Peptides against a protein of PDB entry 7UQJ. Designs and how they scored, part 117

Target 1, 160 residues: chain A of PDB entry 7UQJ
Amino acid sequence: PELYQNFNITPPRGVLFHGPPGTGKTLMARALAASCSSDERKITFFMRKGADILSKWVGEAERQLRLLFEEAKKHQPSIIFFDEIDGLAPVRSSKQEQIHASIVSTLLALMDGMDNRGQVIVIGATNRPDAVDPALRRPGRFDREFYFPLPDVKARFKIL

## One batch from the design tools (peptide; made by RFdiffusion4, then SolubleMPNN)

Design b2_p15_6_s3 (from b2_p15_6, 8 letters changed)
Fold by OpenDDE base, seed 2:
Formats: sequence, structure tokens, C-alpha cells
Structure b2_p15_6_s3 (fold): chain B 160 residues (1-160), chain C 160 residues (1-160), chain D 160 residues (1-160), chain A 15 residues (1-15)
Amino acid sequence: as target 1 above (160 residues)
Amino acid sequence: as target 1 above (160 residues)
Amino acid sequence: as target 1 above (160 residues)
Amino acid sequence: APQLYPPLEAIVVPP
């Protein structure tokens, strides 16, 4: 929250962190949460994996998403971090379409329903931004994207 | 690399990074790889996800592990990083036991077969160290464990 | 600790983390400190900002640096992390040269004065490695460098 | 059994 305010930027409702595995997306989200938290203003960080939402919350995933957003709103300022969001909202492929479509629709509605004055930031992390439903990447949702490049193989080789 | 020499510890062949998701295990492994290399001594970093080895290499996972260790040996000094190693070597539960047991057995044999003078370090990262086969956590394998706490204030205070 | 021995590399007294702002340098340093701590061997992590040392400790910066290194030595094994070290040790520009030169000289002497067997690691982080005094980048000082590549610059500008 | 109610692990990110 404070990091966005520090830059006089209207906090996006959603930020997509994308890039190859192990580029620090999750770590950056935690760092952002930590940097936005002060002694006076602690930020609550909610983390969920996209794959866990699909696998563990079968039939209640939509309800669990609603509860997550409600809990995040209750504990403002807060960050909701979806790790591996491509696991939650994969590009619509025919056979698993309906279950995924309902979850995605719920997530879209929850993101659209956030008041811009709310101190809830949603961060999605993916290794495959092109595997995320394009509807999530529209304005008012994950409308900010951060590419986490591999530490350049050469920089990795200068470090290595 | 150099941080470990400071502690007069016999280098483990394997290091287990464990801790909650997004505590920087993968990034740390990359940074450690990065720190171990100099302009004169470049370290090669191999990264594999445990889940990718199981899902993408079905029936060839053992062979792909052997090839990975051979390639790491060829490019010494090197680091093999297994991200989500609990996905590769889960605690034996009855029904999926055989395929997992073969992969784990191969990984154990590869770790045991490394010459102690070899410049190949194996790093495993998990969110669930208790979900890793205890055989991998024995001396000569992943016999060093690093807990990546949440940047909980207390862990920040134990680092401080 | 142990990863550096694995590679038979003399541990640098100093490691320079460099790369654009927001690439996770500070977070990595904290994660390194966390990962180097075991239940048996807790590492003490000292963090200072270069700009804070110059601005807050005017006239006592050299003394505060000495005290920091003494405290780090007392609490071995330890990490001293200088965030924004380019603020502490900028490349000599004419007018502020003398004060900066004294602080840099003190830091050099402290780094050179550490026993190689000492379990004190110094990590410097900068956004501008070319703005760090080259004397700090010599063997026995910050002789290891880590490049933290930008997450794509365009992404950083949209958070900002 | 699907853990129907994973606790909302709120990670309080300390300042």
C-alpha cells in the first residue's frame, strides 16, 4: 500500500508478476508487503497457490475466494498474493472449461468489486503470462504487469 | 559459495532449503550459485522442478536425473537445484509408491555416487520438509537443512 | 556458510549486490542471512543504509562503522549488510570528496582488518556498481559481485 | 479428503 502511495500512483487493483521460475516473483511480493508495512501500519499478506485453490477447494473454490477477499478487506491494508495464478485461471481449454470459468468469473467479479479506495492489493504470479485468462489482464484487474527476467544467464555467469 | 567456507563446515553434497512459500528459497539458491562464481571460476546452475520431473518425464525421470547429474559433473563447478523437491520425492504414500520409489532411489544413488571432491552441489527446496523422503535427509545427501522463515520479525531478529 | 566451502573458494570478506532498484538485493541479503543461520548456529544480521550512515552519523560515521564491525565480530557468525552502499562510498566527486574519502578509507581498513577466519560477511547493495569506489571492489573486500537484473524496466515504471 | 477449510493463513508481514 505505502509503496504505491510513495510514488503518487493510484494502486492497481491487481499486479501480475510474470517471468521464469525462480526469478523471485513470490519473494518480491513479500518484499513489497514488508516494505509497505510500518510499525503503525502493518500490512497483512495473504498467499494462495492457484493449484491449491483448484485441487484443495474443489466445489468451494468460489466461496473460498470470496472469503479470502473478505478477510483481506477486514485486515486492510492487505495484499492478496496468488502464486502460480496460471494454475487457477488457465486459458480456457474445452474440457475443464466450466469449473475454471466459474472460478475465473468469481475472481474477476471480486477484483471488479474492490473499491479503488480499498487498501487491498492483489498480486498474481505466473511463469506463463500467456496462460492466464486475458480477462484477468484487463484494466481494473491485473492491469499492471512485471516481468521478472531470469537473472541474465551472463549475469548469472558473472555471479556464477 | 564463500559463505559456507567461513563456517568450517564440511560441504554437504546436498542442502535442503525449506520454509513457507515465497521465502526466497529458489532465489537464494540462484544467489548462492551467483556468489560462488568468480570471473575465473564460473559455476553452472541447473534448475529443475520436482513436479516437472514427475509430470513431463514420466517413464524417463530416472534417465533424466542421471543425465542432469552427468551434465552437472561435466560443467563443474556446478549447482543442481531441485525446486519443490517434495513434489519429486514425497513421503511414500501407498498407491503412488512405485514410481516415486524408483525416482527417489535413483536420486539417492546419484547423490551417494558423487565423489566428495566433486564440485557439484545439490540444493533441494521444499515448502514441506516433512513431506520429503527421510532417506534424502541422511548424511551424504541433503544432510544440511536451511530454514527459510517467513520474514517474520522473530526470524528477522534471529538474523539480526 | 557451507556453500562457499563446497567450491574451495576463499570466502570474500565482502559481496556486492548490484542491479537496478527493486530487484530484491536487500531481500536477498536478508534471505542469505536467514539461510546461513541454523538452530545450532544463529547468524546475526546487521543492516545499515549507506545514506543513513552519511546523513545521520555526520562526524561520527567512521566511529559508527568501527562499532558496527566490532559488534558484528562480537556476535559471530554475522552479516553486515550495507544497503545503498553507493550512498556511503560514491565514486569521488570533487566537493564532497574528503568526508566520503574518510568513510571509505575507514570501511576499507575495517574490511582489510578482518581476520580471514572471522565469521563476518559484509554485503553491500547498490543500484550503481560503477558509482562504488573501485577500491571497495578489490580482492579481500567486495571482490564478489552479484548482478540483480531488472525485472523489465517497463514493469518497474508502472508500479512507480 | 479435500481440505474444505484451509485456514486463511494470513501471513502478517511484519514491517
Scores: peptide ipSAE 0.000, ipTM 0.300, DockQ to the pose 0.080
Fold by OpenDDE base, seed 3:
Structure b2_p15_6_s3 (fold): chain B 160 residues (1-160), chain C 160 residues (1-160), chain D 160 residues (1-160), chain A 15 residues (1-15)
Amino acid sequence: as target 1 above (160 residues)
Amino acid sequence: as target 1 above (160 residues)
Amino acid sequence: as target 1 above (160 residues)
Amino acid sequence: APQLYPPLEAIVVPP
């Protein structure tokens, strides 16, 4: 309650993790999932790659998204982590416009349809936040963005 | 508000990341810092190594800790990450008792003196949680602990 | 040569990072790249996602792999990181057999063709090591495997 | 094009 309360932060329906590849976005999402699961309240972590949903489920990506959100809702509290969400929801003006437009529209509808009381957090990770459809970055969707900067060489030398 | 509200989780003043060296504790702390900074609310990440505070600031470690917490408070919301906190706050019964006791006492006082409304999270990382003074692991301090398991020992030996 | 020589470690041609998704495989690969890059010897880090090579380069995946290895060789010392290599090199008996078989064969040939004196390390990351073609896991290829366990779920809960 | 990633710069979490 208090961290978000103290920040006056409405629990995001969606959080965008962005930053250079291998800055720990996926690890953080899992850390968040793990950090939200107590012995009393296990958080179910659903992970999908944006490109995998497109490539494995050509023509069923919308259905797979719906199923994912339904499963996440059944297994509350849950985190849906989309790794490489820029692969799932490219900017509508990108040359692969039509197939992605339906997927984006479905994801938008699913994020908009999430009950604010639902214990489902959506985390999108991307290396290219500007490649994510701006409609996904609106309030009530991925309205919170988290930059994962490259670990500065100086800082890594201090980890080793 | 609601995620923490839904979990009835008091924001930790301090979180202890523990686990074998190179399990990503520092990286996770950085990723948390990045993952808590939105475009609207940048989280300031302060990183210090326990051993560095001891070695660089002999006789001023307490002052440096105070300054660190003051700076973190000035730059709210903020994360203070102590890497190798076992170097900063060894168990009081360890052979370097006297100098460390003052530092531990200062850190305890600083953590106890943090307003629960303060948007300052303290993360201590250690490879040796049992080497951290138990007083730091009490409620209102590092009352949340996170184990970072080794990547399978066989694995790590093959990277090195 | 020297870092591995200094440790009397035969430079692995390939290292498989495996473990649950978001256990820091990509981040560790990056951390290794940075840790191995001194001011005197910058390591070039090449990152590709297995699924991206399949999806973006339909019919040219083999060529893109060759170019990747050639570029890595030109920019020695270098790390080639394949994130989700199970997407690039699924087990030959998997339903998408034909397209993947050529890519696997190319990757095998490229890994086998790497001179042991070459300062090119290949890191494959997967959440499903058993989904990686066993031929890639043989000596001289991904002959070193690293398990990335989930940071203990209980632990992470105390961070949030 | 092969993306040359610069050596791992430290995660400077920008304030």
Scores: peptide ipSAE 0.000, ipTM 0.332, DockQ to the pose 0.041; fails the geometry check
Fold by OpenDDE base, seed 4:
Structure b2_p15_6_s3 (fold): chain B 160 residues (1-160), chain C 160 residues (1-160), chain D 160 residues (1-160), chain A 15 residues (1-15)
Amino acid sequence: as target 1 above (160 residues)
Amino acid sequence: as target 1 above (160 residues)
Amino acid sequence: as target 1 above (160 residues)
Amino acid sequence: APQLYPPLEAIVVPP
């Protein structure tokens, strides 16, 4: 947060953390959430797994997303972290289209509906940015993408 | 530990995580401890700092190491993580030899005394593998070394 | 950085990352350094260990701190990350006062001397915030503290 | 209840 302020960087509505597994994406999201909260301005950190939203909330995933964004707005400043967002918004492959398409559509609408005045940042983490629906990677959504390279096997171990 | 067991890979008695500071070595060790624990098989994670063992336990450092290994064996499957193991086992330079030599000798003996049957993995983290006593980096001890490169400047920049 | 911009939060001159060992403080600092740099605005990341400054630079620690802050200012936007800042600035206990007091005094002066106009952020990481001199935790210094909780066992499992 | 993970309280130690 503050480095972006110092650098006159407009905060992304959505940040996509991508890179191989174990590159510290989830940790980074947590530490960003930590680093952005002060005693006077505690940042509320919401975490969901993409696969959990699909599997646990069959038929309610859209509602759970809406509730999550509402709670995040209510508890602003806040971060919504989607771990494994590729599990929530996989590339449209033909056979599992309808449920995924609806959840993706809802997430798109929720990200587009976030006013610039809201102190809510969405962080998506994926090990496969190419498996994330390109519609999520457009401006006003996950418009900033952060590649977490493989640290070498040794460097993966240093990031986790 | 369990990852190695699950993969039929003989768990290294010791793994050295090395690379520049803040490449996530400590985090990886914790994340490995986490990922290797299932609901049915919880891994116990023991953490010590090398410098703390030297400075806080003057005259008891050896005993504390023995107790640590005993507790780790008692709570197996377990991970013993030494953060800054270069602080515990610095390269034998002439002037500070005796206390360091005894602690290193004890650590060597404890690592050598770990039966292959124990589900205890020792992870050492260092920012300076060359500052770790080479005796610790031999087979049966920290025989696996994982280099945590600096995420490229570009990759560093991709996390914020 | 950007969260602070969005939240109209003045960037702390200093951020204290604290929490149990291996909660990812060091990784977070690197990832913060990373995320705040764009292709056009590269953030320079300086890293030092607290204990290294005390032990390696006996009599030069103050000079090394001054040089570090000068280089960070020269290469702004920049982050100075002190890993294990409790090792550099331990709580003033009576017996080891003079060298520690001088280094702490120099660090205090350097943090106080950072103009709000400088794009230099200082991040200190500690596993023991209570072991850091309270003078460093005052406004204009490490005025923002971020607790890195142990990821719950479940949350540890979710990071891997 | 959606387990609101307790906010990572960035315990910004008040000045």
Scores: peptide ipSAE 0.000, ipTM 0.225, DockQ to the pose 0.037; fails the geometry check

Design b2_p15_6_s3 (from b2_p15_6, 8 letters changed)
Fold by OpenDDE base, seed 5:
Structure b2_p15_6_s3 (fold): chain B 160 residues (1-160), chain C 160 residues (1-160), chain D 160 residues (1-160), chain A 15 residues (1-15)
Amino acid sequence: as target 1 above (160 residues)
Amino acid sequence: as target 1 above (160 residues)
Amino acid sequence: as target 1 above (160 residues)
Amino acid sequence: APQLYPPLEAIVVPP
């Protein structure tokens, strides 16, 4: 939140962290939350996994997403981190595709319904930006993307 | 573990993790400590922050460093992680420069005094490798460096 | 790398990384893979997610696990990283419980079938060690566990 | 080579 306030930048409603797995997307989201948290301004960090939204919240995923966004708004400034947001992606079955489509639709509506004045940032992390619904990548949603390259391997070899 | 056994490499006494903030240096150090611990061989992980050494240990920083290294040796195999080791760097004041110089000198002596047979590894993390005293980066100290690259900056700039 | 050389530790066949989400388990697994890779000794890093094993490999998950372990053995030294290994856990449905039980059983057999002389390390990451099947946590499988504490947890961790 | 489907993006972490 403050990271964006000082930049006179309209805080992105949504940021997509993409790149190979274990490139530190989840870490970066947490580190951003931590770095943006000051003693004066605590950022509330909410984390959910795309697969957990589909599996743990079966039948109530939409409600749990609504509650998540409400709680994030209540505890602003806040970050909602969706790890593996591509895990909201359909399993290749028609019934799961419908459930997925409903959950994604709910997420879209929640992101669209965020007042630009709210200090809620949504971070989606994916290893597969191509598996993220293009609707999530539109303006006002995950409209900003960050590629996390593999940590330069050359730098790691000096531990040898 | 085995991945390293076959490398016949003399363990670095000190490893410098450097790179932009939130690149996972601290996390990496913790998780290395964790990954090196087994049920049969527990690694003791000690963590200190450079700024805490100067601020919390004012007037006893050298003693606390000695105690830290003694405790690490006592609980070997062990890792001493200095997060923000550049925070040992002086605040731009002559008195703090002297205190800093003394603390750095003590750390140098402690690293030099480590028996190569001791299973104590020192990890320093910094966002500013240029702010780390060159004396700490010499052989037998933080003689190995790891750059934690920013997740590709092109991606970060779309948050602008 | 060298941290482990002096440890004369029989390499764990399986290592469980557990701890709160975004404590860098995935990042660590990759960094371990990279740090253990040298110009002379490339480590092949394989990554799968527990949820992907259940969802993407529906009906072929066991075969894909076998192929994964065969490919890891072929490209040794190698690391197989299972991110969210608890995502192999059943969705609360009897049919999915049976599929889950079969996949877990296959993973158990594959881990047990690893020749101790093979340079294949399996890393499982979970946010919920309690959700990992106790059978996976037995000797010869994920017999070593590493807790990744939240960044905010102060001073000393004995990695038990 | 066993055809891993989807193909194993083996991230060969070069040494």
Scores: peptide ipSAE 0.000, ipTM 0.236, DockQ to the pose 0.057; fails the geometry check

Design b2_p15_6_s4 (from b2_p15_6, 7 letters changed)
Fold by OpenDDE base, seed 2:
Structure b2_p15_6_s4 (fold): chain B 160 residues (1-160), chain C 160 residues (1-160), chain D 160 residues (1-160), chain A 15 residues (1-15)
Amino acid sequence: as target 1 above (160 residues)
Amino acid sequence: as target 1 above (160 residues)
Amino acid sequence: as target 1 above (160 residues)
Amino acid sequence: PPQLYPPLTADVKLP
């Protein structure tokens, strides 16, 4: 978030972090949260796993998403990080597909309902960007995609 | 930090992390500090910003650097991380140039004065490796440079 | 990697990265892998998820672990990173507990069988260090633990 | 429950 202000970039409502597993998507989201926090401006970081949204909140997942976004808005500036957001993608079973579709629809509505002036950034991390619902990738949602490559053999030499 | 011993590489006194802003240099430095700390052997991590050394410590910057190195030696094993060490580089104003030259000279002397057996590592992070005084990049100082590439052109957009 | 030589610390065969989810354990492991690689000395990075070891390799998990360690030894210097290594911890079902115990026993044997001179580092990342088998935490295995705290002010220093 | 991570205070300029 502070990075976006430093670069005079209109902060996206949603940012998709995609790339191979362990490329640092989750860390980068936390890093961004931390970098955007100053002594005067502490950023609140919220984390959820896509799989946990489905499995732990069966029947209340939508309500828990609403509460998460309300809490993030209350504690703005804030970051909501969805780790493994591809875990919200419909796995091809009809009953799960409806539950997934409902949760994804709720997430879409919550992202669309964020005021453009709100200091809430949503970061989704996925290992499978192609498995993320295209509706999540539209402008005003996860409209900025960020590829976390494997540290290329050459980039790997340089992180020392 | 324990990883370096596995590779039989002569440990530098100083390591320069360089690369575009937001490439994780500061993150990696603290990472390395945490990765050196075990339950039996906690590594003390010291952090300073190059700009803060100039601006907050006007007239005492040299003394504060000496105290920092003494404290790091007292609490060894330790890491001293200079974030934005290019902020110590002379900006082309004559009065600032003398103050910068004095601070850089003091840093050089402190890095040279570290016993090769001391468990103190100095990490400098910069966005502008070419702006770092070449004297800091000599053997026994920041003699190892680690380029933090922008995560590939697409992933670069993530840190911004 | 080179940082460890500065501290004259016997390099562990295994390093346990533990801390709350998304604290950057996986990124740190990749960053450490990256940090050990030079133009002359490329480090090979292998990654597995603990849950994938159980679920994808049912009946071949032990063989796949052996092949992984052989390949890592062949491509030394190398890092083997186990993300979510707590996913190898027995979930309290008797049939899974035997399969988990077998896989953990195989991992123990592979870690014990690494020559102390081998340039293979094993990094395990967990969100639940207390769920990791105490046998994995013994000297010569994951004998060094790195807490990746939540970035609380104090814990921020450790997540890297 | 939501793991609320405490606000990351300014001490880490993360990139």
Scores: peptide ipSAE 0.000, ipTM 0.213, DockQ to the pose 0.050; fails the geometry check
Fold by OpenDDE base, seed 3:
Structure b2_p15_6_s4 (fold): chain B 160 residues (1-160), chain C 160 residues (1-160), chain D 160 residues (1-160), chain A 15 residues (1-15)
Amino acid sequence: as target 1 above (160 residues)
Amino acid sequence: as target 1 above (160 residues)
Amino acid sequence: as target 1 above (160 residues)
Amino acid sequence: PPQLYPPLTADVKLP
């Protein structure tokens, strides 16, 4: 926040880390969280998986998102990291429409509801940026995108 | 620079990244360098290894440190990253006292000689913060410390 | 192991992580180690520096490599990470021929001696893949290569 | 696009 306030730059509410699996998106998000945390100014790092929010919290995913953003707001400065955000916020055109639409709508509202002065950064990580709802990729949401290139994708799959 | 100037916080002259090996200290330092570098305000990133300064520059390590700091000052804003700084500046109580003491003294003087307005950040990375001379960890030197924990293994598994 | 076994793909005995310094090679290797480690199946991560094996183990580097591979075999599943492998296994045509040739020969033999069913992955990290002996880059050794590019500086700035 | 390699989960306090 202070970093952004000092540059008269509106802090991005959200950052999309995209790139193939294991490219270090999650790792970068934690490193960023850690890297913005001083002794005086500890950043609270919240990590959630998109698929876990859907699978573990059937019917409560929206409430869990609200609670997460409230907790992040209480623990400012904070980073909310959504790993596999494509699992949470698939493109609305996918045949599993209603549940995903509601969760996406909630996430949109929560990101839109972040005060520009709020010290909460949301980082979404995905292997498939095109699988993330375009509404999340608009200005004031995940409006910053970071490509995590593979080392040759084929070669990576051959390490796992 | 502007970040710290706007907070009336004296920019830390030095930052110690510490944590288990391969926790991303070097990557973070590069990430910070890159993330502070805009199109208009490119940060010059200098990387040195503590052990390389000792081993490759036997008898010239002090001169190489001076040249490094001068070059960093010329290329402001800049980051000097010392990877394995515990190799360059071991605790003075180590039985190889004299050469290390001189190099530590030079590094101390160079860090102390940084203008508070200077746009040079020094990042030391170590796996063993306790192996770094306490004189380097004092205010005005590596007075900011950053712990790089091992990522939770469970959280990583779900990234592959 | 299970990932490769499930695909009927012979697990690579070795992986070369290459790219500019601080691109996260070491970090990725640890991320892979941790990501393959479950609560039930902990991966043991062995880290060595190529230059440290040469400098600290003068005359015993071969024995230390053998011990490392034996220890990795005992602690299966395991990852051996060689940071700066170009320091351990420079191209044989380098003017410091004999000592390097013996160490390279030992490393080749150790990598060749890994059973295809062994759950030991060797990861070499280098800033200069062309400085690594081509014999190490052959099939059955570091036969998988991973380029670690510098992140675009512009995109990083948008996160800070 | 920036090629970012994965840093390990660190409580990285940056200055």
Scores: peptide ipSAE 0.009, ipTM 0.270, DockQ to the pose 0.061; fails the geometry check
Fold by OpenDDE base, seed 1:
Structure b2_p15_6_s4 (fold): chain B 160 residues (1-160), chain C 160 residues (1-160), chain D 160 residues (1-160), chain A 15 residues (1-15)
Amino acid sequence: as target 1 above (160 residues)
Amino acid sequence: as target 1 above (160 residues)
Amino acid sequence: as target 1 above (160 residues)
Amino acid sequence: PPQLYPPLTADVKLP
């Protein structure tokens, strides 16, 4: 809290975690969710995989996204974590263009429709930040990015 | 290696990491690989997704598994990490039975064919251990299972 | 940021990561540091080992701690990560009492002297939280603790 | 269904 108050950092609506596979992006998101619940005030953590929303809900992915954001808003304070967000919102130039474009457009609209006063944070995780539609990486959406480097071999040796 | 020699613990051929999504299964596998690598002795870490082996190598998934195990043996000491191994080896009763059954059979044979004297560890990670073929969870295969519980929440808030 | 403002959570001055070796304490500290740096605003990450401060700077460890906190304050926003903090701040009853007591007293004073308005987070990591001086674990210091449980003991033995 | 991950409890498990 103090870091953010002290930084005058307007909290992002959305945060992109990116870095090599297994750098702890998903765990960090859970950690942040964990780190936001007190005994008196629990944060609701919603987790989805981008590819699962596409594959399990063919034709209903947009509705499932809307329902997810509604539930997250209903259960404020909340975190929505999209694991493998590059699977949900691939760059629009991919040959599966139409379905992906509609889902991306829905996600954009949902992120833009989040009131700045809302207690909903959206975290996307990807191994391929450049495979995420640039429209998602704009201010008011995933306007903050976090690189998860591989822990240096020397650094890991000191932990174990 | 020394830990195993010192404990007279026969190193497992295979280890199943299971637990809720984002409990750090993949990161732990990488951390272990990094921790076992000295400046003098580097461990080679091979990472594959179960679903990627099925989807990218339709008809060649068996060959790709064989090549992976050969390369891991060639680059000993090594770790083979299968992320989402439930995607590679679903329970044989799933409707996509024949293709999955052959890949499972190949993986079983490869794990059974690993000499106990080899410096190859296989780590599977899943969010659904019960969705993994029980044949993989037998002695000499993934005969070792690790539950990754959710990080407790109260703790992480205190850090951020 | 919003989560913290919305939670009225006073951020800790200090956070203790504790748990068995190789549970990713140092990795999380690095991931947190990386996860707080944007392209526009980088967090400065200071890493020190407790034992290194004692061993390399015999008689100057207090001065080195003061300089570290001054540099961290100068490079706000910053994280100070003490790996193996039990090596820096052993329980005052340990036979190396006098040198450790002075270093602990200096660290206490530095943590107490951090203005609540400062953008400096102190993270200590230890495998032995009970070996850390209880005075460090009080409110306004390492008033927040995170347990990093082993993946189930059956689990670690299967990976290592 | 939205897997409501239970409110994570106290102790951070890092990978």
Scores: peptide ipSAE 0.006, ipTM 0.380, DockQ to the pose 0.071; fails the geometry check

Design b2_p15_6_s4 (from b2_p15_6, 7 letters changed)
Fold by OpenDDE base, seed 4:
Structure b2_p15_6_s4 (fold): chain B 160 residues (1-160), chain C 160 residues (1-160), chain D 160 residues (1-160), chain A 15 residues (1-15)
Amino acid sequence: as target 1 above (160 residues)
Amino acid sequence: as target 1 above (160 residues)
Amino acid sequence: as target 1 above (160 residues)
Amino acid sequence: PPQLYPPLTADVKLP
């Protein structure tokens, strides 16, 4: 409950950050985690990169996702940030079908299995929301989407 | 010696950067490495993510840490930056005990084995200093701590 | 062709970003990818870390590089960003010779095999261009180099 | 020795 109040968002199971690469999605996810972490209420931030889960864990990726969600639940309030989630859960119709299908199905099940009472927010970041399996973008999963527009040239040069 | 002069800090074996996620700990560690690197004195920056060392190298993580410290010593002056070090060295009392215990013990031994004459600084970044094994936070290890407060809302929007 | 127009650079096969760590090389690579991605022309951004390719894929690193370049070509216009490319392709004379030599040779062959008609840009980032195999810095490979100076102390504090 | 530059958390977007 309170984690979601701190985010000033309706308690989604998942939030999809999408927009061009380098629009600060990862930084914003971290900044949100930071802003919702008070001295009294330390939010645990878990970060994983979608394709890192796929690549590291050939055959164990499902188990690692389960462990990640268990750890997040154990350390609630927590944020699981999947950077480049389209790397973890590409559209099912993409010919790399079998390895991805099991991971996608596991992630779907884990998101569906999140009790709304749990203070676990999942943030997925993608440059291409259309490359994320539409099943993940349904209500009860990544049901909130935030677009990160290109920063004006001035904003890019302020970071440089 | 001179590396520590460039950091304008008493020569710690390790510095713990802690604070809310996205407060720029990783960026600061890089910026420090950059600031201490002159044209004449190139600092070698090694970065590892704590959970990446754990996950990639089940059974080889200790060896990879040893190799990392050897490489850092060979390329001195050098910085070893562990981002999310609580992912590498969680509190020993956490039930994922055995795999973590060996890595933690290895990291402790490597930090204790660093000759104070060596120009190797270890920077650990964490969102939760309390999740880092207290043994790592003792003198001669991560004995300096820097808190990274939440950037004001204005600072977040300047990066966006 | 058009990808290179959007970058406002002569179509290099590769661009080497070099400079002190934390000078925003990775951020710039992402910002470039973002700036060249219009709503009509989505650029696919592939990011790999040099040492991650070496470490994850002992014996399969060459295959993973091939797959990465094939994926990038399949999703053109695309950017392959190698952060810390000197971790992937250290100077050949460095005593860790055999494992690195095969990966370097594969990366060279992949860059040489890129048809100039392909809308694939490779960006390598390094803190030490001198640690990158000189063969990669030749024309037709990383033949453009951009230096990222230390941001003034004021610029560091604006990102903090 | 090969200077192991630190892996940035690779935001690997698979297609």
Scores: peptide ipSAE 0.000, ipTM 0.167, DockQ to the pose 0.063; fails the geometry check

